# Ledger of designs, part 187: peptides against a protein of PDB entry 6UG1

Target 1, 304 residues: chain A of PDB entry 6UG1
Amino acid sequence: SNEERKRRKYFHMLYLVCLMVHGFIRNEWINSKRLSRKLSNLVPEKVFELLHPQKDEELPLRSTRKLLDGLKKCMELWQKHWKITKKYDNVGLYMRTWKEIEMSANNKRKFKTLKRSDFLRAVSKGHGDPDISVQGFVAMLRACNVNARLIMSCQPPDFTNMKIDTSLNGNNAYKDMVKYPIFWCEVWDKFSKKWITVDPVNLKTIEQVRLHSKLAPKGVACCERNMLRYVIAYDRKYGCRDVTRRYAQWMNSKVRKRRITKDDFGEKWFRKVITALHHRKRTKIDDYEDQYFFQRDESEGIPD
Target 2, 301 residues: chain A of PDB entry 6UG1 as posed
Amino acid sequence: SNEERKRRKYFHMLYLVCLMVHGFIRNEWINSKRLSRKLSNLVPEKVFELLHPQKDEELPLRSTRKLLDGLKKCMELWQKHWKITKKYDNEGLYMRTWKEIEMSANNKRKFKTLKRSDFLRAVSKGHGDPDISVQGFVAMLRACNVNARLIMSCQPPDFTNMKIDTSLNAYKDMVKYPIFWCEVWDKFSKKWITVDPVNLKTIEQVRLHSKLAPKGVACCERNMLRYVIAYDRKYGCRDVTRRYAQWMNSKVRKRRITKDDFGEKWFRKVITALHHRKRTKIDDYEDQYFFRRDESEGIPD

## One batch from the design tools (peptide; made by RFdiffusion4, then SolubleMPNN)

Design b2_p24_5_s2 (from b2_p24_5, 13 letters changed)
Fold by OpenDDE base, seed 3:
Structure b2_p24_5_s2 (fold): chain B 304 residues (1-304), chain A 24 residues (1-24)
Amino acid sequence: as target 1 above (304 residues)
Amino acid sequence: KIVLDPVTPEQVEANLPVVDEILS
C-alpha cells in the first residue's frame, strides 16, 4: 500500500539516524586518552617514523610509499594484539529485513548495549567483534598522531523493497554477510592529498580508491545484508562527512535510487543530520575531498 | 503513535534508548 511505503521510508530515516549516532558515539570512545596511551605502546619507533615520513620534494610518491608501509606494519601489529574475534550476535549492524524488524518489534529482546568501560576493556585486551577491532585500530593510529577516520557503512532497512516476505535463506547467510566489512578506516595522505582506505580486520587490505573499492559489496548474496548506500566518515576532531561517492562506482545510476537523498526533501533532511553530527570547522582536507567527489561525479555522468 | 514530525535532535536523543535497544 501507499501507507506501507510511507511507513518503511520513515522507519528507514529513523534507523539511519540511529546508526549515524552510534558511529558518532564509537568515534568519541576511540578518542579516550586512557586507551590512546595503551595503544601507542603497541607501535615501535621504526613504525612511527614510517607513519610520519618527511616530505620527499623530488618524488612525493616515496613519502606515500613509506606511509603505506607504516600502515601495513600497523595492520600486522594489530593482528598480533587482537586475540579473540567474536562472531556478531545475530546480524550485528548489517541490514535487517522488514520481516526481521516486525518480528523484533514484537520480541522485546533485551539487547545488551556495550558500555564505554566495556568497550575500552575489550579493545585493550584484544577481545571483541570485528567492529570493535576496527574501531580499536583507528584508536591505535590516532594514538600515533595519524589523521585516521572511522568509516561506517550504515545499513538501514531497504525502503525501496516493497516485498512482503523478504525471508533470507538462513544457513549460508552469515558467511556472505561478513564477506565485506561495515566498519573500516581511512588515513589522510598529506603528500598525495587523498584518503587511503584501510580494512585491517576483514579483507586486510590497503587501497587508494580511484574508481573501484575492494570494500564495495559484490554479488547478490553479499548485497542482501550489505548494501552500499551511506558510508559515513568520523574524524578525530568530531567531523562527520558522507564519503559514499568514494566507494560507489554507480552513485548516480544505482546508489542514489536506494538513498533517502533521491529527492529534495530527503537531501535536505540528510544534510541536517550530517550538520548536527559535524562538530568541526571546514578544512583544506575537506576541499580536496570535495574536489575528488566532484571529479568522480563528472566522470560517472548523469544516467540517461 | 510514531510521531512523524521531523526527527529533531531531541527526538533522536529521546529515542536513543529505543535505538540502543534496536541496535544493540
Scores: peptide ipSAE 0.026, ipTM 0.662, DockQ to the pose 0.076
Fold by OpenDDE base, seed 5:
Parts: C-alpha cells; structure tokens; sequence
Structure b2_p24_5_s2 (fold): chain B 304 residues (1-304), chain A 24 residues (1-24)
C-alpha cells in the first residue's frame, strides 16, 4: 500500500539515524586516552617513523610509499594483537529484511548492549567481533597521532523493497554477508592530499581509491545484506562526513535511487543529520575531499 | 540512553528521544 511505503521510508530514516549515532559513539569511545596509551605501545619506533615520514621535496610519492608501508606494518601488528574474532550475533549491523524486523518486534530477545567499559576491555585484550577489531585499529592509529577516520557503511532496511516476504534463502548467507566489511579505516595522506582506504580485518587491503574500491560489495548475494548507500566518516575531532561518493562507482545511476537523498526532502533531512553529528570546523582537508567528490560526480555524468 | 545495536522497532523507538536531542 501507499501507507506501507511511507511506514518503510520512515522506519528506514529512524534506523539510519540510530546507525549513524552508533558510529558517532564508537568514534568517541576509540578516542579514550587510557586505550590510546595502551595501543601506542603496540607500535615500535621504526613503524611510527614510517607513519610520519618527512616530506620528500623531490618526489612526494616516496613519502606516500613510506606511509603505506607503515600502514601495512600496522595491519600486521594488529593481526598479532587480535586473538579472538567472534562471529556476529545473528546479522550484526548488516541489513535486516522487513520480515526479520517484523519478527523481531514479536521476539522479546534481550539484546545485550555493549558498554563502553566492555568495548575498551575487548579492544585491549584483542577479543571481539570484526567491527570492534576495526574500531580498535583506528584507535591504535590515532594513538600514533595518525589522522585516521572510522568509516561505517550504514545498512538501514531497504525502503525501496516493497515485498512483504523478504526472506533471504541460502546456506551461504552468512559467508556472503561477511565477505565485505561494514566498518573500515581511512588515513589522510598529507603528501598526495587524499584519503587512503584501509581494511585491516576483512579483506586486509590498503587502497588509494580512484574510481572503485575492493570494499564495495559485488554480486547479488553479497548485496542482499550489504548495500553501499551511506558510507559515513567519523574523524578524531568528531567530524562527520558522507564519503559514499568515494566508494560508489555509480552514485548517480544506481546508489542515489536506494538513498533517502533521492528527493529534495530526503536530501535536506539527511544534511540536517550530518550537520548535527559534525562537531568540528571545516578544514582544507574537507576542501580537497569535496573537490575530489566533485570531479568524481562530473566524470560519472548524468545517467541516460 | 542510546541502544547501540538497534535491531527491533522498539529499540529504534527507544532511541528517538536521544535522536531528537542530537538533532535539536
């Protein structure tokens, strides 16, 4: 019905804000001074020096290569620190079906909310799910004074799916779900004036994204619970930015149709949510990022 | 208090007052 379409749109909006607030809170928790002191001790001086290379005036690319090598070594150090990767309870923060949402209302399952103290202990011990692991990796980079962002791919229920039964069939549903991450890291390269993408846990990759990312879900089965729609960046100074344009090859033709920002009302509403979660002044880094997004928008063009 | 893992309609609704405070 038209009323069910309105209800699903409304519930998508509420769920999206709850996910974005979750990302904001996790970003605050990883700024813990106690955690920072503990995690800085995981990074030896030689790796710290690679994370903070001098500017090579002859070839700035040499400085970027040192930073990339430092980040690779940090991923290896993080793998040694992380002892137990827990499976997600059910689907974690991956996309739920409308049927699963309706059934969850009937199930009085006491969801155990993770407390800040439990999170800090989990990161410190290296015991937790992949999301806690990525968040802890961002905390370690921040402890080394690296300008690292927490990235979250927000997975609200698909308000464009009007099917009543949205049950997902398949024995491999969990493997397909976790094939691509929900959380990852970005690191500012001051030499190239670009963000470097780092997935320390899932794909274990470092990328300088130009046109596409390996972190963007591919194939029908992987996209059922992980639709690239709202990639939100949380920085160490409590900045909040929509960085979906970096990871979306087809922002205008495909991704926009699945976002609340497909219409002017949704665009204005989503800008209010971003503004409310953005607790810092604009910087030259934001100018370089916006210029990159503009160039990516022009290069995609308007879909026919 | 924000429910960190919104999975039910009730958990989403229980976060509304805090969402409204953040969006105000």
Amino acid sequence: as target 1 above (304 residues)
Amino acid sequence: KIVLDPVTPEQVEANLPVVDEILS
Scores: peptide ipSAE 0.053, ipTM 0.766, DockQ to the pose 0.619
Fold by OpenDDE base, seed 4:
Structure b2_p24_5_s2 (fold): chain B 304 residues (1-304), chain A 24 residues (1-24)
Amino acid sequence: as target 1 above (304 residues)
Amino acid sequence: KIVLDPVTPEQVEANLPVVDEILS
């Protein structure tokens, strides 16, 4: 019905704000001074120096290569620190079906919310789910004075899916779900004026995204619980930015149709949410990023 | 500050008032 379409759109908006606020709170928690002091001790001086290379005036690419090597070594150090990767409870922050939402509303299960103290203990011990692990990795890089962002792929229920029954095929559903991450890291490269993508946990990859990312979900089964629609970046200064354009090859033709921002009302609303979560002044880094997004929009063209 | 971890439908509904405050 038209009413059910409105209800699903509203619930999607609400769920999206809750996810974005969750990302904001986790971004505050990883700024813990106590955690930072502990995690900085995991990074030896030689690796710290690679994270902070001098500018090579002859070939700035040499400085970027040192930073990339430093980030690779940080991923290896993080893997040694992390002792226990727990499975997600149910589907974690992956996308729920409308049926799962309706069943949950009927079943007032008190989900035990993770407290800040429990999170800090989990990161400190190296015991937790993949999301806690990624968030801890961002905390380690920030403890080393690296301009690292926490990235969250927000997975609100698909308001464009009007099907009632989405029976997910049971046995491979978890493997397909966790094939691509929900959380990852970005690191600012001051030499190339670009963000470097780092997935320390899932794919264990470092990427300089141009047109396509390895972190973008591919295939029907993977997209059932992980649709790239709202990739939100949280920086160390409590900035909040939509970085979906980096990871979406087909923003205009495919991704926009599945976002609340497909219409002017949704665009204005989503801009208000971003503004409410953006607690810093604009910087030259934001100018370089917006220029990159503009060039990516022009290069995609208008969908026929 | 609403700690939604994980974000559940019940937590979404319970946090409606704060979402409205953030969006106002």
Scores: peptide ipSAE 0.036, ipTM 0.729, DockQ to the pose 0.587; fails the geometry check
Fold by OpenDDE base, seed 2:
Structure b2_p24_5_s2 (fold): chain B 304 residues (1-304), chain A 24 residues (1-24)
Amino acid sequence: as target 1 above (304 residues)
Amino acid sequence: KIVLDPVTPEQVEANLPVVDEILS
């Protein structure tokens, strides 16, 4: 019905705000000075120097290569620190079906909220789920004075799915769900004027995204619980930015149709949510990023 | 009840604890 369409759109909006706020809170927690002091001790001086290379005036690419090597070594150090990767309880922050939402609304399960103190202890011990591990990795890079962002792929329920039964028909295998991450890292490369994508936990990869990312879910089974729609970046200065354009090859043709921002009402609403979570002034880094997004929109073209 | 319309910064901030309880 038209009523059910409105209900699902509203619930999608609510759930999206909730997810974006969760990302904001986790981004605040990883700025803990106590955690920073502890995590900086994991990074030896030689790796710190690679994270902060001198500018090579002849070949700026040499400086980027040093930074990439430093980030690789940080991933290796992080793997040594992280002792226990817990499985998610149920589906974690992956996308729920409408049926699962309806069933969960009836089950007043008191989700035990992870307290800030418990999170900081989990990161400090190296014991937790993959999301806590990624968040802790971002904290370690920030402890080394690296301009690292926490990235969250927000997975609200699909309001464009109007099926009554939205149960997953496929092999709802945990392996297919967790094949691609929900959280990852971006690092600012001051030499190339670009964000470097870092997945320290899931795919264990570093990439300089041009047209597409390895972190973008591919295949029907993987997309059932992980649909690339809202990739939100949280920086060390409490900036909040939509960076979906970086990771979406087909933003205009495919991704936009699955977003609340497909219409003017949804666009205006989503801008208000971003503005509410964006607690810093604009910088030259934002100018370079917006220029990159503009070039990516032009290069996608109108789908034929 | 989370009020989403209009979404104000204050409403988002006021909902932060409740949302963290739901998602954390």
Scores: peptide ipSAE 0.033, ipTM 0.704, DockQ to the pose 0.081

Design b2_p24_5_s3 (from b2_p24_5, 10 letters changed)
Fold by OpenDDE base, seed 4:
Structure b2_p24_5_s3 (fold): chain B 304 residues (1-304), chain A 24 residues (1-24)
Amino acid sequence: as target 1 above (304 residues)
Amino acid sequence: VTVLDPVTVHNVLANLPVVLEILK
């Protein structure tokens, strides 16, 4: 019905705000001074120097290569620190079906909330789910004065899916779900004036995204619980930015149709949400990023 | 089971005035 379409749109909006606020709170927690001091000790001086290369005036690419090598070594150090990767409880922050949401409203299950103290202990011990691990990796890079962002792919229920029964078949669903991450890292390259994508946990990759990302879910089964729609970046200064354009090849033709921002009302509403979560002034880094997004929009063109 | 981490829910609910202002 038209009413059910409105209900699903509204519930998607509410759920999206909840996810974006979750990302904001986790971004505050990883700024813990106590955690920062502990995690900085994991990075030896030689790796710290690679993270902060001098500018090569002859060939700026040499400085970028040092930074990339430093980030690779940080991923290796992080793997040594992280002792236990727990499975997600149920589906974690991956996308739920409408049926799962309805069944959950009836089940007054007492969820155990992860408190800030429990999170800091988990990161500090190297024991937790993949999301906690990625968040801890961002904390380690920030402890080394690296301009690292926490990236969250927000997975609200698909308001464009009007099917009543969305029962997903059980056992293979978890492997397909966790094939691509929900959280990752971006690092600012001051030499190339670009963000470097880092997945320290899932794919264990470093990428300089041009047109395509390895982190973008591919295939029907993977997209059932992980649809690239809202990739939100949280920086060390409590900035909040939509960076979906970086990871979406087909933003205009495919991704926009599945976002709340498909219409003017949704665009204005989503801009209010971003503005409310953006607690810093604009910087030249934001100008370079917006210029990159503009060039990506022009290069994609208008879908026929 | 809505993944609303009850702290996330509680923090979203504690920020519900801001959420409600954003939803208006």
Scores: peptide ipSAE 0.028, ipTM 0.674, DockQ to the pose 0.173; fails the geometry check
Fold by OpenDDE base, seed 5:
Structure b2_p24_5_s3 (fold): chain B 304 residues (1-304), chain A 24 residues (1-24)
Amino acid sequence: as target 1 above (304 residues)
Amino acid sequence: VTVLDPVTVHNVLANLPVVLEILK
């Protein structure tokens, strides 16, 4: 019905706000001064120097290469720190089906909320799910004075799916779900004036994204619980930015159709949500990023 | 922006269907 379409749209909007607020809160928790002091001790001086290379005036690319090597060594150090990777409870923050949402309303399951103290302990011990691990990695980079962002791929239920039965059948559903991350890191390269993408936990990759990312879900089964729609960046100064354009090859032709921002009402609403979560002034880094997004929009063209 | 208590946000996320029934 038209009513069910409206209900699913509003539910998607509320779910999206809750996910974006969750990302904001986790971004605040990883700014903990107590955690920062503990995590800085994981990074030896030689690796710290690679994270903060001098500007090579002859070849700025040499400075970027040092930063990339420093980030690689930080991923290796983080793997040594992380002792226990827990499986997600059910689907974690991956996309739920409409049937799962309806069934969850009937289930009085006591959800165990992870408190700030429990999170800080989990990161410090190296015991937790992959999302806690990525968030802790961002905290370690921030402890080393690196301009690292927490990235969250928000997975609200698909309001464009009007099927009642959305049961996902298959024994491999969990493996396909966790094939691509929900959380990752971006690091500002001051030499190239670009964000570097870092997945320290899932794919264990570093990318300088130009047209496509390895972190973008591929294949039907992987996209069932992980649809690239709302990639939100949270910086160390409580900035909040939509960075979906970096990771979406087909933003205009495919991704926009699955977003609340497909219409003017949704665009205006989503801008209000971003503005409410953005707690810093604009910087030259934002100008370089917006210029990159503009060039990526022009290069995609208008979908036929 | 009132920093929604993490417990509240997790409870809202976990109970989102129930919260939407209350917000109707």
Scores: peptide ipSAE 0.023, ipTM 0.614, DockQ to the pose 0.142
Fold by OpenDDE base, seed 2:
Structure b2_p24_5_s3 (fold): chain B 304 residues (1-304), chain A 24 residues (1-24)
Amino acid sequence: as target 1 above (304 residues)
Amino acid sequence: VTVLDPVTVHNVLANLPVVLEILK
């Protein structure tokens, strides 16, 4: 019905705000000065120097290569630190079906909310799920004075899916779900004026995204619980930015149709949510990023 | 003001622990 379509749209909006506020709270927790002091001790001086290369005036690419080598070594150090990777409870922050949402409303599950103290202990010990591990890796880079962002792919229920029963087949569903991350890292390269994408936990990859990312979900089974729609960046200064354009090859033709921002009402509403979560002034880094997004929109064109 | 129907509010509030477990 038209009523059920409206209901699913508003539920999607509320769920999206809740996910975005989560990313904001986790971004605040990883800024802990106590955690920073502990995690800086994991990075030896030689690796710290690679993270902060001198500017090569002849070939800026040499400085970028040193930064990339430093980030690779940080991923290796992080793997040595992380002792226990827990499975997600059920589906974690991956996308739920409408049926799962309706069934969960009837089940008064006492969810044990993770306290800030428990999170900081989990990161410090190297014990937790993949999302806690990524968040801890961002905290380690920030402890080394690297301009690292926490990236969250927000997975609200698909308000464009009007099917009543969306039961997913259980057996391979977990492997397909966790094939691509929900959380990752971006690092600012001051030499190339670009964000470097870092997945320290899932794919264990570093990339300089031009047109497509390895972190973008591919295939029907992987997209059932991980649909790239809202990739939100949280920086060390409490900035909040929509960076979906970086990871979406087909933003205009495919991704926009699955977002609340497909209409003017949704666009204005989503801008208000971003503005409410954005607690810093604009910088030259935001200008370079917006210029890159503009060039990506022009290069995609209007879908025929 | 599109009032979320009581079932949507209940589903959000019942998923609000999941959302708050998400939020924490």
Scores: peptide ipSAE 0.021, ipTM 0.635, DockQ to the pose 0.082; fails the geometry check
Fold by OpenDDE base, seed 3:
Structure b2_p24_5_s3 (fold): chain B 304 residues (1-304), chain A 24 residues (1-24)
Amino acid sequence: as target 1 above (304 residues)
Amino acid sequence: VTVLDPVTVHNVLANLPVVLEILK
């Protein structure tokens, strides 16, 4: 019905705000001074120097290569620190079906919320789910004075899915679900004026995204619980930015149709949510990023 | 009543003071 379509749209909006606020809160927690002091001790001086290369005036690419090597070594150090990767409780922050949401409404399951103190302890011990691990990795890079962003792929229920029964086949669902991350890292390369993408936990990859990312879900089964629609970046200065354009090859033709921003009302609403979560002034880094997004929009074109 | 996902609702409610500070 038209009523059910409206209900799903409004529920998607509310769920999206809750996810974006969750990302903001986790980004505050990883700025903990106590955690920073502990995590800085994981990075030896030689790796710190690679993270902070001098500008090579002859070939700036040499400085980028040193930074990439430093980030690779940081991923290796993080793997040594992380002792226990817990499975997600149920589906974690992956996309739920409408049926699962309706069933969960009836089930008064006491979800144990992770408190700030428990999070800081989990990161400090190297015990937690993959999301906690990624968040801790971002904290370690920030402790080394690296301009690292926490990235969150927000997975609200698909308001464009009007199927009544959206039951997903249970058993193989977990492997397909966790094939691609929800949380990852971006690091600012001051030499190339670009964000470097880092997945320290899932794919264990570093990439300089041009047209497509390895972190973008591929295949029907993987996209059932991980649909790339809202990739939100949280920086160390409490900036909040939509970076979906980086990871979406087909932003205009495919991704936009699955976003609340498909219409003017949704665009204005989503801009208000981003503005409310964005607690810093604009910088030259934002200018370079917006220029990159513009070039990516021009290169994709407007779908006919 | 569109019952929000209990995990998401619980995460928001457990951090409601911070949510309210962000929404101010």
Scores: peptide ipSAE 0.020, ipTM 0.639, DockQ to the pose 0.227

